# Ledger of designs, part 76: peptides against a protein of PDB entry 3VA4

Target 1, 107 residues: chain A of PDB entry 3VA4
Amino acid sequence: EPIGQLRLFSGTHGPERDFPLYLGKNVVGRSPDCSVALPFPSISKQHAVIEISAWNKAPILQDCGSLNGTQIVKPPRVLPPGVSHRLRDQELILFADFPCQYHRLDV

## One batch from the design tools (peptide; made by RFdiffusion4, then SolubleMPNN)

Design b2_p17_8_s1 (from b2_p17_8, 13 letters changed)
Fold by OpenDDE base, seed 4:
Structure b2_p17_8_s1 (fold): chain B 107 residues (1-107), chain A 17 residues (1-17)
Amino acid sequence: as target 1 above (107 residues)
Amino acid sequence: AHEEERAELEAARKALE
């Protein structure tokens, strides 16, 4: 069962979409085989990764050297490629220009 | 829905530009 959820807010691209997050590596990217597939030109094929471990269910987000970056909203900052960021519940994230929110599921 | 989150995201995006 999913441990978390990544919400893509609605916008010009279309309606809101929710992506389940599981233990292990959840790749965010334009490639259709990504766990979080964001099929948009501004998203890199492999844009970022959200890794969730069994010992710590708080996910670690890393940008994978994406073209248009990965940004945390509060406080606002761009994530340097390959640098680990521990996601907080309800964390607001920008993958390129696409607004998302991480939600920890109660499981 | 999620108007508050959207507003925060937009503000953050602008601040990072």
Scores: peptide ipSAE 0.216, ipTM 0.797, DockQ to the pose 0.036
Fold by OpenDDE base, seed 5:
Structure b2_p17_8_s1 (fold): chain B 107 residues (1-107), chain A 17 residues (1-17)
Amino acid sequence: as target 1 above (107 residues)
Amino acid sequence: AHEEERAELEAARKALE
C-alpha cells in the first residue's frame, strides 16, 4: 500500500491528480513508465526521484538534472541536481511550472 | 479547494522566475 501521496494541483493542464508513493524510488517524469507520470512537454523524461526508504522516515527528493528544474516553495529555492532534499509533510513543490504537494499517508 | 496552497505556489513560482 502507498506510504505517501503526491498531488498535482488543477490548472490549465487539467484537473487535479493524485499519485501514490511507495517504498523505494518513485520516478517523476514525462515518460509513461514513471511512477509519477506527468505527460507534459516541459517535464523531463526522468525529471526527479522521490525515494522512500522506510515508512517512518521522511522521503528524499532529488532532481535528476531536469531541463526546467525542481523547486521548493518554502523557503523558495531550486534544487541542485542530485542533491538530497528531505520532504516535509505538506511540502509544496514545483516540477518545472507544475505545482504539487507531498503528504504523508496514515497507514 | 486548496486555495491557500495555490496562492503560495503562484507567489513562489513568480519569485523564482
Scores: peptide ipSAE 0.219, ipTM 0.801, DockQ to the pose 0.035
Fold by OpenDDE base, seed 3:
Structure b2_p17_8_s1 (fold): chain B 107 residues (1-107), chain A 17 residues (1-17)
Amino acid sequence: as target 1 above (107 residues)
Amino acid sequence: AHEEERAELEAARKALE
């Protein structure tokens, strides 16, 4: 069962989509093989990664050197490539210009 | 649904532009 969820909010791209997150590396990217596949041209093929080591530990988000960046909303900042960011429950994230939210699932 | 979160995201996105 999934440990977390990444929500892509609705927008001009279409309706809301929810992506399950599992233990290990969950790649966010334009490539269809990604765990979180965001098939949009502004998203890099391998854009970012959400690594979950345990259900009771905060996931780690890293930008993978994406073209259009990964940003945390509160406080607003761009994540430098490869720098680990601990995701808080309900964390608001921008992958390029796509608004998302992480939340932990009860397991 | 999620209007408040969306508004926060939109504001943040604009601030980062």
Scores: peptide ipSAE 0.193, ipTM 0.786, DockQ to the pose 0.035
Fold by OpenDDE base, seed 2:
Structure b2_p17_8_s1 (fold): chain B 107 residues (1-107), chain A 17 residues (1-17)
Amino acid sequence: as target 1 above (107 residues)
Amino acid sequence: AHEEERAELEAARKALE
């Protein structure tokens, strides 16, 4: 059962998409094998990872050395590669220029 | 839907360009 959800907001790329997040590593990337597959050229094949260690712990977001970066919106911050960022509920994230939002699920 | 969040994200994206 999913522990969280990553929303990709609608845009020129298409409609909104929601991706379930599970315990363990949820890879965000252009590769179709990624848990959060964002099939866009500006997204790295393995762009970032959202790791959820437990249902009652905040997920950890790490950029995987992506070409176009991973940014937190509030406060604005570019994530250094490999540095752990604890996701807050409703966190607004930019993977490259793609707007997303994380929210936890109450299960 | 999600207008406020979208606006914030768009502003952030623009600022990073």
Scores: peptide ipSAE 0.213, ipTM 0.798, DockQ to the pose 0.037

Design b2_p17_8_s2 (from b2_p17_8, 12 letters changed)
Fold by OpenDDE base, seed 3:
Structure b2_p17_8_s2 (fold): chain B 107 residues (1-107), chain A 17 residues (1-17)
Amino acid sequence: as target 1 above (107 residues)
Amino acid sequence: EHEEELEEIERAKEELE
């Protein structure tokens, strides 16, 4: 059962999409085998990772040295590759220029 | 749908430029 969810907002690429997040490492990337597959040219094959160690702990987001970066909206900044960022519920994230939002599922 | 969130994102993009 999913512990969280990553929402990809609608845009020129298409309609909104929701991706379930599970315990462990959820890879975000262009490769189809990624947990969060974003099949767009500007997304790296393995762009970032969202690791969830426990249902009651904040997930950790890390950029995997992506070409176009991973950004946090508040406060606005680019995440340095490999640096851990604790995700807050409802946090807004940019993978390259694709806007997403993380939210915890209350289960 | 999600207008406020998208506005925040756009504002953030501007601040990063």
Scores: peptide ipSAE 0.333, ipTM 0.855, DockQ to the pose 0.034
Fold by OpenDDE base, seed 5:
Structure b2_p17_8_s2 (fold): chain B 107 residues (1-107), chain A 17 residues (1-17)
Amino acid sequence: as target 1 above (107 residues)
Amino acid sequence: EHEEELEEIERAKEELE
């Protein structure tokens, strides 16, 4: 049962895609093995990780030393590699130049 | 369909540049 969802907004790359997020580590990256597979050149093979410890706890986003970075939209800032960021519901995130949004699922 | 979010993202990009 997914605890959250990461939405990749539509763009030149194609239509919108929604990725379920589960308890544990959800890796965001270009590699097809990633929980959130973003098969784009500007995305690192293992770009970032969203860790969900419990359904009632905010997920933790951490950049994995990606080439093109991970950014929070509000307030705008680049996440330093390895630094934990607690995700807020409906939070907008940029993985490289790809806009995404996290939202918690009611389970 | 996500016009508001995309606009916020674009503004953020500008501020980060």
Scores: peptide ipSAE 0.304, ipTM 0.847, DockQ to the pose 0.034
Fold by OpenDDE base, seed 1:
Structure b2_p17_8_s2 (fold): chain B 107 residues (1-107), chain A 17 residues (1-17)
Amino acid sequence: as target 1 above (107 residues)
Amino acid sequence: EHEEELEEIERAKEELE
């Protein structure tokens, strides 16, 4: 059962989409095998990873050395590859130029 | 529907440029 959600806001690419996040590694990328599949050319095949452990439900976001980067909105900054960032509920992030929002689900 | 969030994102993009 999902314990988190990643929302991709609507845009020129299409309508809004919500992706469930589970315990373990949730890979964000262009590859169709990714947990959060963003089939867009500006997204790297394996762009980033959102890892959720059983010990701490708060997700850890890491950029996987993507071409177009991963950015945190508050405060605005580029997330260096491999650096762990603890996601806060309702946090806004950018994968390349695609705006997303993390939401913690009540379970 | 998510205008406020998108505005925050746009402001962030500008600050990062």
Scores: peptide ipSAE 0.374, ipTM 0.863, DockQ to the pose 0.034
Fold by OpenDDE base, seed 2:
Structure b2_p17_8_s2 (fold): chain B 107 residues (1-107), chain A 17 residues (1-17)
Amino acid sequence: as target 1 above (107 residues)
Amino acid sequence: EHEEELEEIERAKEELE
C-alpha cells in the first residue's frame, strides 16, 4: 500500500492529481514509465527521485540532473543534482514550474 | 483550494529568480 502521496496542484495544465508513493524509488518525470508521470515538456524524462526506505523514515528527494530543476519552497532553494533532501510532511516542491506537495499517509 | 500553499509557492518562485 502507498506510504505517501505527491499532489500536483491544479493549474493551466489541468486539474489536481494525486500520485501514490511506495517503498523504494518513485521516479518523477515526463516518461510514462515513471511512478509519478508528469507528461509535460518542461519536465525531464527522469527528473527526480523520491526514495522511501521505510514507512517510518522520511523520504529522500533528489534531482536527477533535470533541465529545469527541482526546487524546495521553504526555505526556497534549487536542489543541486544528486543532493539528498529529506522530505518533511506537507513539503512544497517545484518540479520545473509545476507546484507539488508531499504528504505522508497514515498506514 | 490550496490557496495558501499556492501563494507560498509563487512567493518562493519570485525569490529564486
Scores: peptide ipSAE 0.259, ipTM 0.831, DockQ to the pose 0.034

Design b2_p17_8_s3 (from b2_p17_8, 11 letters changed)
Fold by OpenDDE base, seed 1:
Structure b2_p17_8_s3 (fold): chain B 107 residues (1-107), chain A 17 residues (1-17)
Amino acid sequence: as target 1 above (107 residues)
Amino acid sequence: SHEEELEELLEYLEELE
């Protein structure tokens, strides 16, 4: 059922974690109700959103006006709040200072 | 491996600082 995956790399916070991504809005944030719950103080309650549509499996990432920002690693880019960024397979993302990677699943 | 990917990422980020 999951169309994609967001991997949170291991770090001082703990081991690696993989979050399934589904059609619609996958909210990334500190709130436990988020699809991608990152329970860390530097992450905003609703930090960003990864939206996947039925007609295009490539997700759209938007920062939701987070305090500590959302960045694409290669090439380096700070995402302005509310601006759509089309994610590529294996794209590396920083939510605040937490490195993550998007992976497209075969379905 | 995932470990290698993370290590490469960290090295890349350090180079950008």
Scores: peptide ipSAE 0.116, ipTM 0.697, DockQ to the pose 0.032
Fold by OpenDDE base, seed 5:
Structure b2_p17_8_s3 (fold): chain B 107 residues (1-107), chain A 17 residues (1-17)
Amino acid sequence: as target 1 above (107 residues)
Amino acid sequence: SHEEELEELLEYLEELE
């Protein structure tokens, strides 16, 4: 059962996509094997990871040394590779230039 | 709505540029 959700907003790439997030590591990347598969050239094959250790704990976002980076929107922050960022509910995230939003699911 | 959220995000990003 999903613990959270990552929303990819609509854009030139197409319509909105919603990705379920589960306990453990949810890899964000261009590779089709990723939990959150973003099949776009500017996204690294393994771009970032959202790790959820428990249903009642905030997920941890880490950039995996991506080419085009991972950023928090409000307040603005570029995530250095491997540095943990605790996600807030409704956090707005840029993977490269793709805007996304994390939200916690009620379980 | 999701559309409103996107619009607000885009406006915010424009302000940062």
Scores: peptide ipSAE 0.118, ipTM 0.701, DockQ to the pose 0.032
Fold by OpenDDE base, seed 2:
Parts: sequence; C-alpha cells; structure tokens
Structure b2_p17_8_s3 (fold): chain B 107 residues (1-107), chain A 17 residues (1-17)
Amino acid sequence: as target 1 above (107 residues)
Amino acid sequence: SHEEELEELLEYLEELE
C-alpha cells in the first residue's frame, strides 16, 4: 500500500495528478518506467528519486543530476545532485518547472 | 527578476494548497 503521495499541481500541461509513493525507491522522471512518470520534455528521463525506507521515517529526495533541476520551495533551495533531502509532510517541490507537493498518507 | 518570479510562484502554490 502507498505510504505517501506526490501531487502534481494542475497547469498548462493539464489537470492535477496524484502519484502513490511506496516503500523503496520511487523514481521521478520522463521515462514511462518511472514510478512517478512526468512525460514532459523538461523533465529528465530519470530526474529524481524519492526513497521511503519506512512508514515512520521521512522520505529522502535526491536529484539525479537532472538537466533542469529539483528545488524545494519553502525555503527555496536548489538540490545539488545526489544530496539527500528529508521531505517534510506537505513539502512543495519543483521538478524543473513543475510544482508538486508531497504528503504523507496515514497507514 | 528571479525574486519576483519566486514570489509569483509561491503565491501560485499557496493558492493551490
């Protein structure tokens, strides 16, 4: 069962979409093989990874050396490639220009 | 400016929350 959720806010690209996040590595990227598939040209094939090791632990977000970057919105921060960032519930994230939000699900 | 763009983005995101 999903441990978290990544919401892709609505925009010019289309309506809002919610992606379930599971234990393990949830790859965010343009590739259709990604757990969180964002089929947009500005998103790298393997853009970032959200790793969830346990339901009671904060997920770890890492940019995978994406072309257009991964950023935390509040406070604003560009994530250096490979650097672990512990996600907080309701964290706002930008994958390239796409605003998203992570939230923990009750299990 | 980037600051203005960020402000607009934050404003947008806050509205979506």
Scores: peptide ipSAE 0.049, ipTM 0.635, DockQ to the pose 0.042
Fold by OpenDDE base, seed 4:
Structure b2_p17_8_s3 (fold): chain B 107 residues (1-107), chain A 17 residues (1-17)
Amino acid sequence: as target 1 above (107 residues)
Amino acid sequence: SHEEELEELLEYLEELE
């Protein structure tokens, strides 16, 4: 049962995609084995991680030392590698230049 | 410019949310 969802907005790459997020580590990256696979050249093989714990449903986002970075849109913030950011519902995120949005699911 | 591109991106994202 997914705890959250990561939306990749539509763009030049194609249509919108929704990725389910589960308890534990949800890796965002270009590698096809990633939970959130973003097969784009500007995305690092292992770009970031969204970790969801059982005791709190609020995910923790960390950049994994990506080449093109991970950013929170509002308020604007570039995430230094390994620094934890607690995601809020409806949070807007840039992985490299790809806009995404986190949505908490009712479960 | 980089500033203009960012501004447009932010406006775009606000439209999408």
Scores: peptide ipSAE 0.066, ipTM 0.648, DockQ to the pose 0.044

Design b2_p17_8_s4 (from b2_p17_8, 13 letters changed)
Fold by OpenDDE base, seed 5:
Structure b2_p17_8_s4 (fold): chain B 107 residues (1-107), chain A 17 residues (1-17)
Amino acid sequence: as target 1 above (107 residues)
Amino acid sequence: EHAAEREELEAARAAAE
């Protein structure tokens, strides 16, 4: 049962994709083994992680020392590697230059 | 399909630059 969703907006790379997020660690990265697989060269194999500890708690986003970084759009912020960022519902995120949005699912 | 969110994203990017 997914607790959240990460949306990759459509762009030159292709159409929109939605990724379910579950309890535990949801790895974002280029590797096909990632929960959120973004198969693009500018994405690190293990780029970031969204950790959900409970259905009623905001997820934590951490950059995993990615090459091209992880950024919050509003307010603008580059996430230092390994530093926990509490995700807000509807948060807009850049993994490298790929725009995404996190939203909580009503479960 | 999610025009509102994309517009918000674009606006936020523009404001940040």
Scores: peptide ipSAE 0.148, ipTM 0.749, DockQ to the pose 0.030
Fold by OpenDDE base, seed 3:
Structure b2_p17_8_s4 (fold): chain B 107 residues (1-107), chain A 17 residues (1-17)
Amino acid sequence: as target 1 above (107 residues)
Amino acid sequence: EHAAEREELEAARAAAE
């Protein structure tokens, strides 16, 4: 069962989509084999990664040198490539221009 | 669906601009 979830809010691209997150590396990207596949041209093939080491530890988000970047919304912050960011529950994230939200699941 | 969260996101974006 998933440890967390990444929600892609509905928008011009379509309806909301929820992606399960598991222990290990969950790659966010345009490539169809990514754990969180966002098939949009502004998303890099391998855009970012959310690594979850344990259910009781905050996941780590890292931008993988994406073209259009990864940002934290509150407070606003552009993530430098490769720099670890500890995700807070309910964290709002922008992958390029796509708004998402991470939340932990009760396991 | 998630109107409250969306509104929060929009408010946060507006505050950041």
Scores: peptide ipSAE 0.137, ipTM 0.740, DockQ to the pose 0.030
Fold by OpenDDE base, seed 1:
Structure b2_p17_8_s4 (fold): chain B 107 residues (1-107), chain A 17 residues (1-17)
Amino acid sequence: as target 1 above (107 residues)
Amino acid sequence: EHAAEREELEAARAAAE
């Protein structure tokens, strides 16, 4: 069962997509091998990682040294590569210029 | 879909500029 979900809002790229997040490392990137595959040129092959260590703990988001960065929307913050950011439920995230939202699933 | 969240996102972006 997925522990969380990453929602990619709809846009010029296409319709909204929801990606399940599981325990362990959930890689966000352009590579089709990524658990959260965002096949867009501005997304790095391995852009970021969302690590979930337990169902009752906040996930950790880390930028993997992406070209176009990872940002938290509110309060606004550009995430330095490799620095852990504890995700809050309903957190709004920008991977490059793609808006996403993390939310915990009721399991 | 999820119009409320989208509006919130857009508002947050505007406020951050």
Scores: peptide ipSAE 0.149, ipTM 0.752, DockQ to the pose 0.030
Fold by OpenDDE base, seed 4:
Structure b2_p17_8_s4 (fold): chain B 107 residues (1-107), chain A 17 residues (1-17)
Amino acid sequence: as target 1 above (107 residues)
Amino acid sequence: EHAAEREELEAARAAAE
């Protein structure tokens, strides 16, 4: 079962979408094979990765050298490629210009 | 949907600009 959730807020692209996150690597990207498939031109094929381990409570987000970047909203921060960022529950994230929110699920 | 979170997002974006 999913351990977390990534919510893509509604916008000009369409309605809100919720993506389940599982143990291991959850790839965020434009490619349809990604766990979090964001089929938008401004999203890199493999944009970022959210890795969840059994022993770490917080997921780790890494940008994969995306073209348009990955940003934390509060406090504002552009994530350097390959640098680990521990996600906080309810954290707001920008993949390119697409706003998302990470939620820890109560499991 | 999720107006509170969206508002929070907008506020955070505004503060970053």
Scores: peptide ipSAE 0.143, ipTM 0.749, DockQ to the pose 0.031

## One batch from the design tools (peptide; made by RFdiffusion4, then SolubleMPNN)

Design b2_p18_3_s1 (from b2_p18_3, 16 letters changed)
Fold by OpenDDE base, seed 2:
Structure b2_p18_3_s1 (fold): chain B 107 residues (1-107), chain A 18 residues (1-18)
Amino acid sequence: as target 1 above (107 residues)
Amino acid sequence: MEEERRREEEELLRLDAE
């Protein structure tokens, strides 16, 4: 069962979409085989990864050397490739220019 | 949904600036 969720906000691309997150590595990317598949040209095939080691631990987000980057909104910063960032509940993330929000599920 | 996103981003940025 999912222990987290990544919400892609609505935009010019279309309506809001929710992606379940599971234990282990959740790859974010343009490839349809990604756990979080964002089928947009500005998203790298393998853009980033959200790794969840346990249900009661904060996930770790890493950019995978994406072309258009991964950013945190608060505090504002670009994530260098391979640098770990612990996600807080309700944290806002930009994959390229696509705004998303991480939500921890109470399971 | 878009308005909610915008409001949340603005609030987060405001709190960080304070």
Scores: peptide ipSAE 0.024, ipTM 0.526, DockQ to the pose 0.030
Fold by OpenDDE base, seed 5:
Structure b2_p18_3_s1 (fold): chain B 107 residues (1-107), chain A 18 residues (1-18)
Amino acid sequence: as target 1 above (107 residues)
Amino acid sequence: MEEERRREEEELLRLDAE
C-alpha cells in the first residue's frame, strides 16, 4: 500500500493527477519508468527523487541536477542538486514550473 | 552513505542527459 501521495495540480498541461508514493526511492521525471512520471518537455528524464525510509518518517526530496530545477514554495527555496530537503505534510513543490503537493497517507 | 548517495546522483545525471 502507498504511504504517501504526490498531487500534480491541474493546469495548461491537463487535469489534476495523483501519484502514490512507496517505501524506498520514488523517482520524479519525464521517463515513463519513473514512479512519478511527468511526461512534459521541461521535466528532466530523471528530475528528482522522493525517498521514504519509513511510514513514520518524513520523506526526503532531492533534485537530481534537473535542467529546470526543483523548488519549495513556502518558504520559497530553490533546491541545489543533491541537497536533502525534509518534506512536511501538505508541502507545495515546483518541478520546473509544475506545482505539486505532497500528502502523507494514514494507512 | 554520502559517497553512495553521490554515486547514485551521478548515475541519475547520466541518464538524464539534459
Scores: peptide ipSAE 0.023, ipTM 0.556, DockQ to the pose 0.037
Fold by OpenDDE base, seed 4:
Structure b2_p18_3_s1 (fold): chain B 107 residues (1-107), chain A 18 residues (1-18)
Amino acid sequence: as target 1 above (107 residues)
Amino acid sequence: MEEERRREEEELLRLDAE
């Protein structure tokens, strides 16, 4: 069962989409085999990773050295590649210029 | 929705500034 959800807000690319997040590594990227597949040119094939453990269900986000970066909205900053960031419920993230929101599920 | 995103982003920035 999914532990969390990553919502991609609607935009010029199309409608809003929700991606389930599971225990372990959830890769965000342009590659179709990514857990969170964002098939857009500005997204790197393997852009970022959201890792969730069983003991601490709060996800850890890392940029994988993406071309166009990963940004945190609160507080506003670019996430340096390989630096861990603990996601909080309802936190907003930018993968390149695509706005997303993390939601913790009640399971 | 894009409008929802904008509103939430503004709120988070506001709360962080306070």
Scores: peptide ipSAE 0.025, ipTM 0.538, DockQ to the pose 0.030
Fold by OpenDDE base, seed 1:
Structure b2_p18_3_s1 (fold): chain B 107 residues (1-107), chain A 18 residues (1-18)
Amino acid sequence: as target 1 above (107 residues)
Amino acid sequence: MEEERRREEEELLRLDAE
């Protein structure tokens, strides 16, 4: 069962989309085989990863050396490649220029 | 197990402070 959810907000690309997040690695990227597939030119094939541990269920976000970067919105911060960031419930993230929001699921 | 849990908590606290 999913531990969390990543919501891609609606925009010029189309309507809102929700992606389930599971234990282990949830890869965010343009490649269609990514757990969170964002098929947009500005997204790297392997853009970022959200890893959720079975021990504490905490989601850790890392940029994978993407071309257009990963940013935390509040407070604003560019996430350097490979640096771990602990996601909090309802946290807002930018993958390139695409705004997303992490939601913890109570399961 | 308690020591492992403590280390996990410390790591999370560190990440929250970054």
Scores: peptide ipSAE 0.020, ipTM 0.544, DockQ to the pose 0.017; fails the geometry check

Design b2_p18_3_s2 (from b2_p18_3, 14 letters changed)
Fold by OpenDDE base, seed 4:
Structure b2_p18_3_s2 (fold): chain B 107 residues (1-107), chain A 18 residues (1-18)
Amino acid sequence: as target 1 above (107 residues)
Amino acid sequence: SAAERLAREALAEALDAL
């Protein structure tokens, strides 16, 4: 079962998309084999990673040295590559210019 | 979706604060 969800908000690119997040590494990127596949030019092939451990279901977000960055929206923070950020439920994230929201699933 | 609309409101507020 998925432990969390990453929602990509609807926009000019298309409708809302919800991506399930599982234990382990959930790669966010343009590559089609990413767990969270965001097939947009401004997204790096491997843009970021959301890692969920068995010990703590709260995900850790890390930017993977993306070209256009990963940002936390509130409070505002640009994530330096490789720096761990613990995602809070309902946290708003920008991957490049694409707004997303993490949601912890009730499991 | 309704859930997205609510989240979008939160997003808009947060983006306004950037």
Scores: peptide ipSAE 0.380, ipTM 0.855, DockQ to the pose 0.034
Fold by OpenDDE base, seed 5:
Structure b2_p18_3_s2 (fold): chain B 107 residues (1-107), chain A 18 residues (1-18)
Amino acid sequence: as target 1 above (107 residues)
Amino acid sequence: SAAERLAREALAEALDAL
């Protein structure tokens, strides 16, 4: 069962999409084999990773050296490549210019 | 830039309102 969820908000690209997040590494990227597949040109093939080590621990977000970056919206922060960011529930994230939100699921 | 920061803040407010 999924431990978390990443929601891509609706926009010019289309409707909202929800991606389940599981224990281990959840890769965010343009490549179709990514756990969170964002098939947009501005997203790197392997853009970022959300690692969930346990159901009772906050996920860790890392940018993977993406071209257009990964940012936390509030408070605003650009994530340097490979630097761990502990995700808070309901955290808003920009992958390139695509707004997303992390949700912890009550399983 | 200041414009980029304002845009980010506006986005955050809009998303929080959903």
Scores: peptide ipSAE 0.106, ipTM 0.634, DockQ to the pose 0.034
Fold by OpenDDE base, seed 2:
Structure b2_p18_3_s2 (fold): chain B 107 residues (1-107), chain A 18 residues (1-18)
Amino acid sequence: as target 1 above (107 residues)
Amino acid sequence: SAAERLAREALAEALDAL
């Protein structure tokens, strides 16, 4: 049962993609084994992680020491590697230069 | 989709503010 969703906006890479997020660690990265697989050269194999510990708690986003970084768009912030960032609903995130949006599902 | 368009507008606005 998905607790959240990460949307990858459409762009030059192709159409919009929606990735379900589940309890536990949802790895964002270029590796096809990632929960959120972003198969693009500028994305690190294991770029970031979205950890959801409970349905009623905000997910935690951490950059995993990615090459091209993880940023919050509004307000703008570059996430230091390994530092926990509590995601807000509808939060806009840049993984490298790929814009995404986190959405809490109604569960 | 309409949802994506709205989100994209929010994104564009936020990016413009950088």
Scores: peptide ipSAE 0.379, ipTM 0.852, DockQ to the pose 0.034
Fold by OpenDDE base, seed 1:
Structure b2_p18_3_s2 (fold): chain B 107 residues (1-107), chain A 18 residues (1-18)
Amino acid sequence: as target 1 above (107 residues)
Amino acid sequence: SAAERLAREALAEALDAL
């Protein structure tokens, strides 16, 4: 069962999409093989990773050296490549210019 | 949805602060 959810907000690109997040590595990227597939040219093929461990269900977000970056919205922070960021519930994230929100699932 | 609206409001506020 999913441990969390990543929501891509609706926008000019299209409607809202919700992506389930599971234990292990959930890759965010333009590649269709990604757990969180964001098929947009400004998104790197492997843009970022949200890693969730069994012993710590709080996800760790890392930018994978993306071209257009990964940012936490509040408080604002551009994530340096490879630096771990512990996601908080309801955290707002920008992958390039695409706003997303992480939601922890209580299951 | 209501959830999206709330999240969008939060997003808007946060983006304004950037």
Scores: peptide ipSAE 0.371, ipTM 0.852, DockQ to the pose 0.034

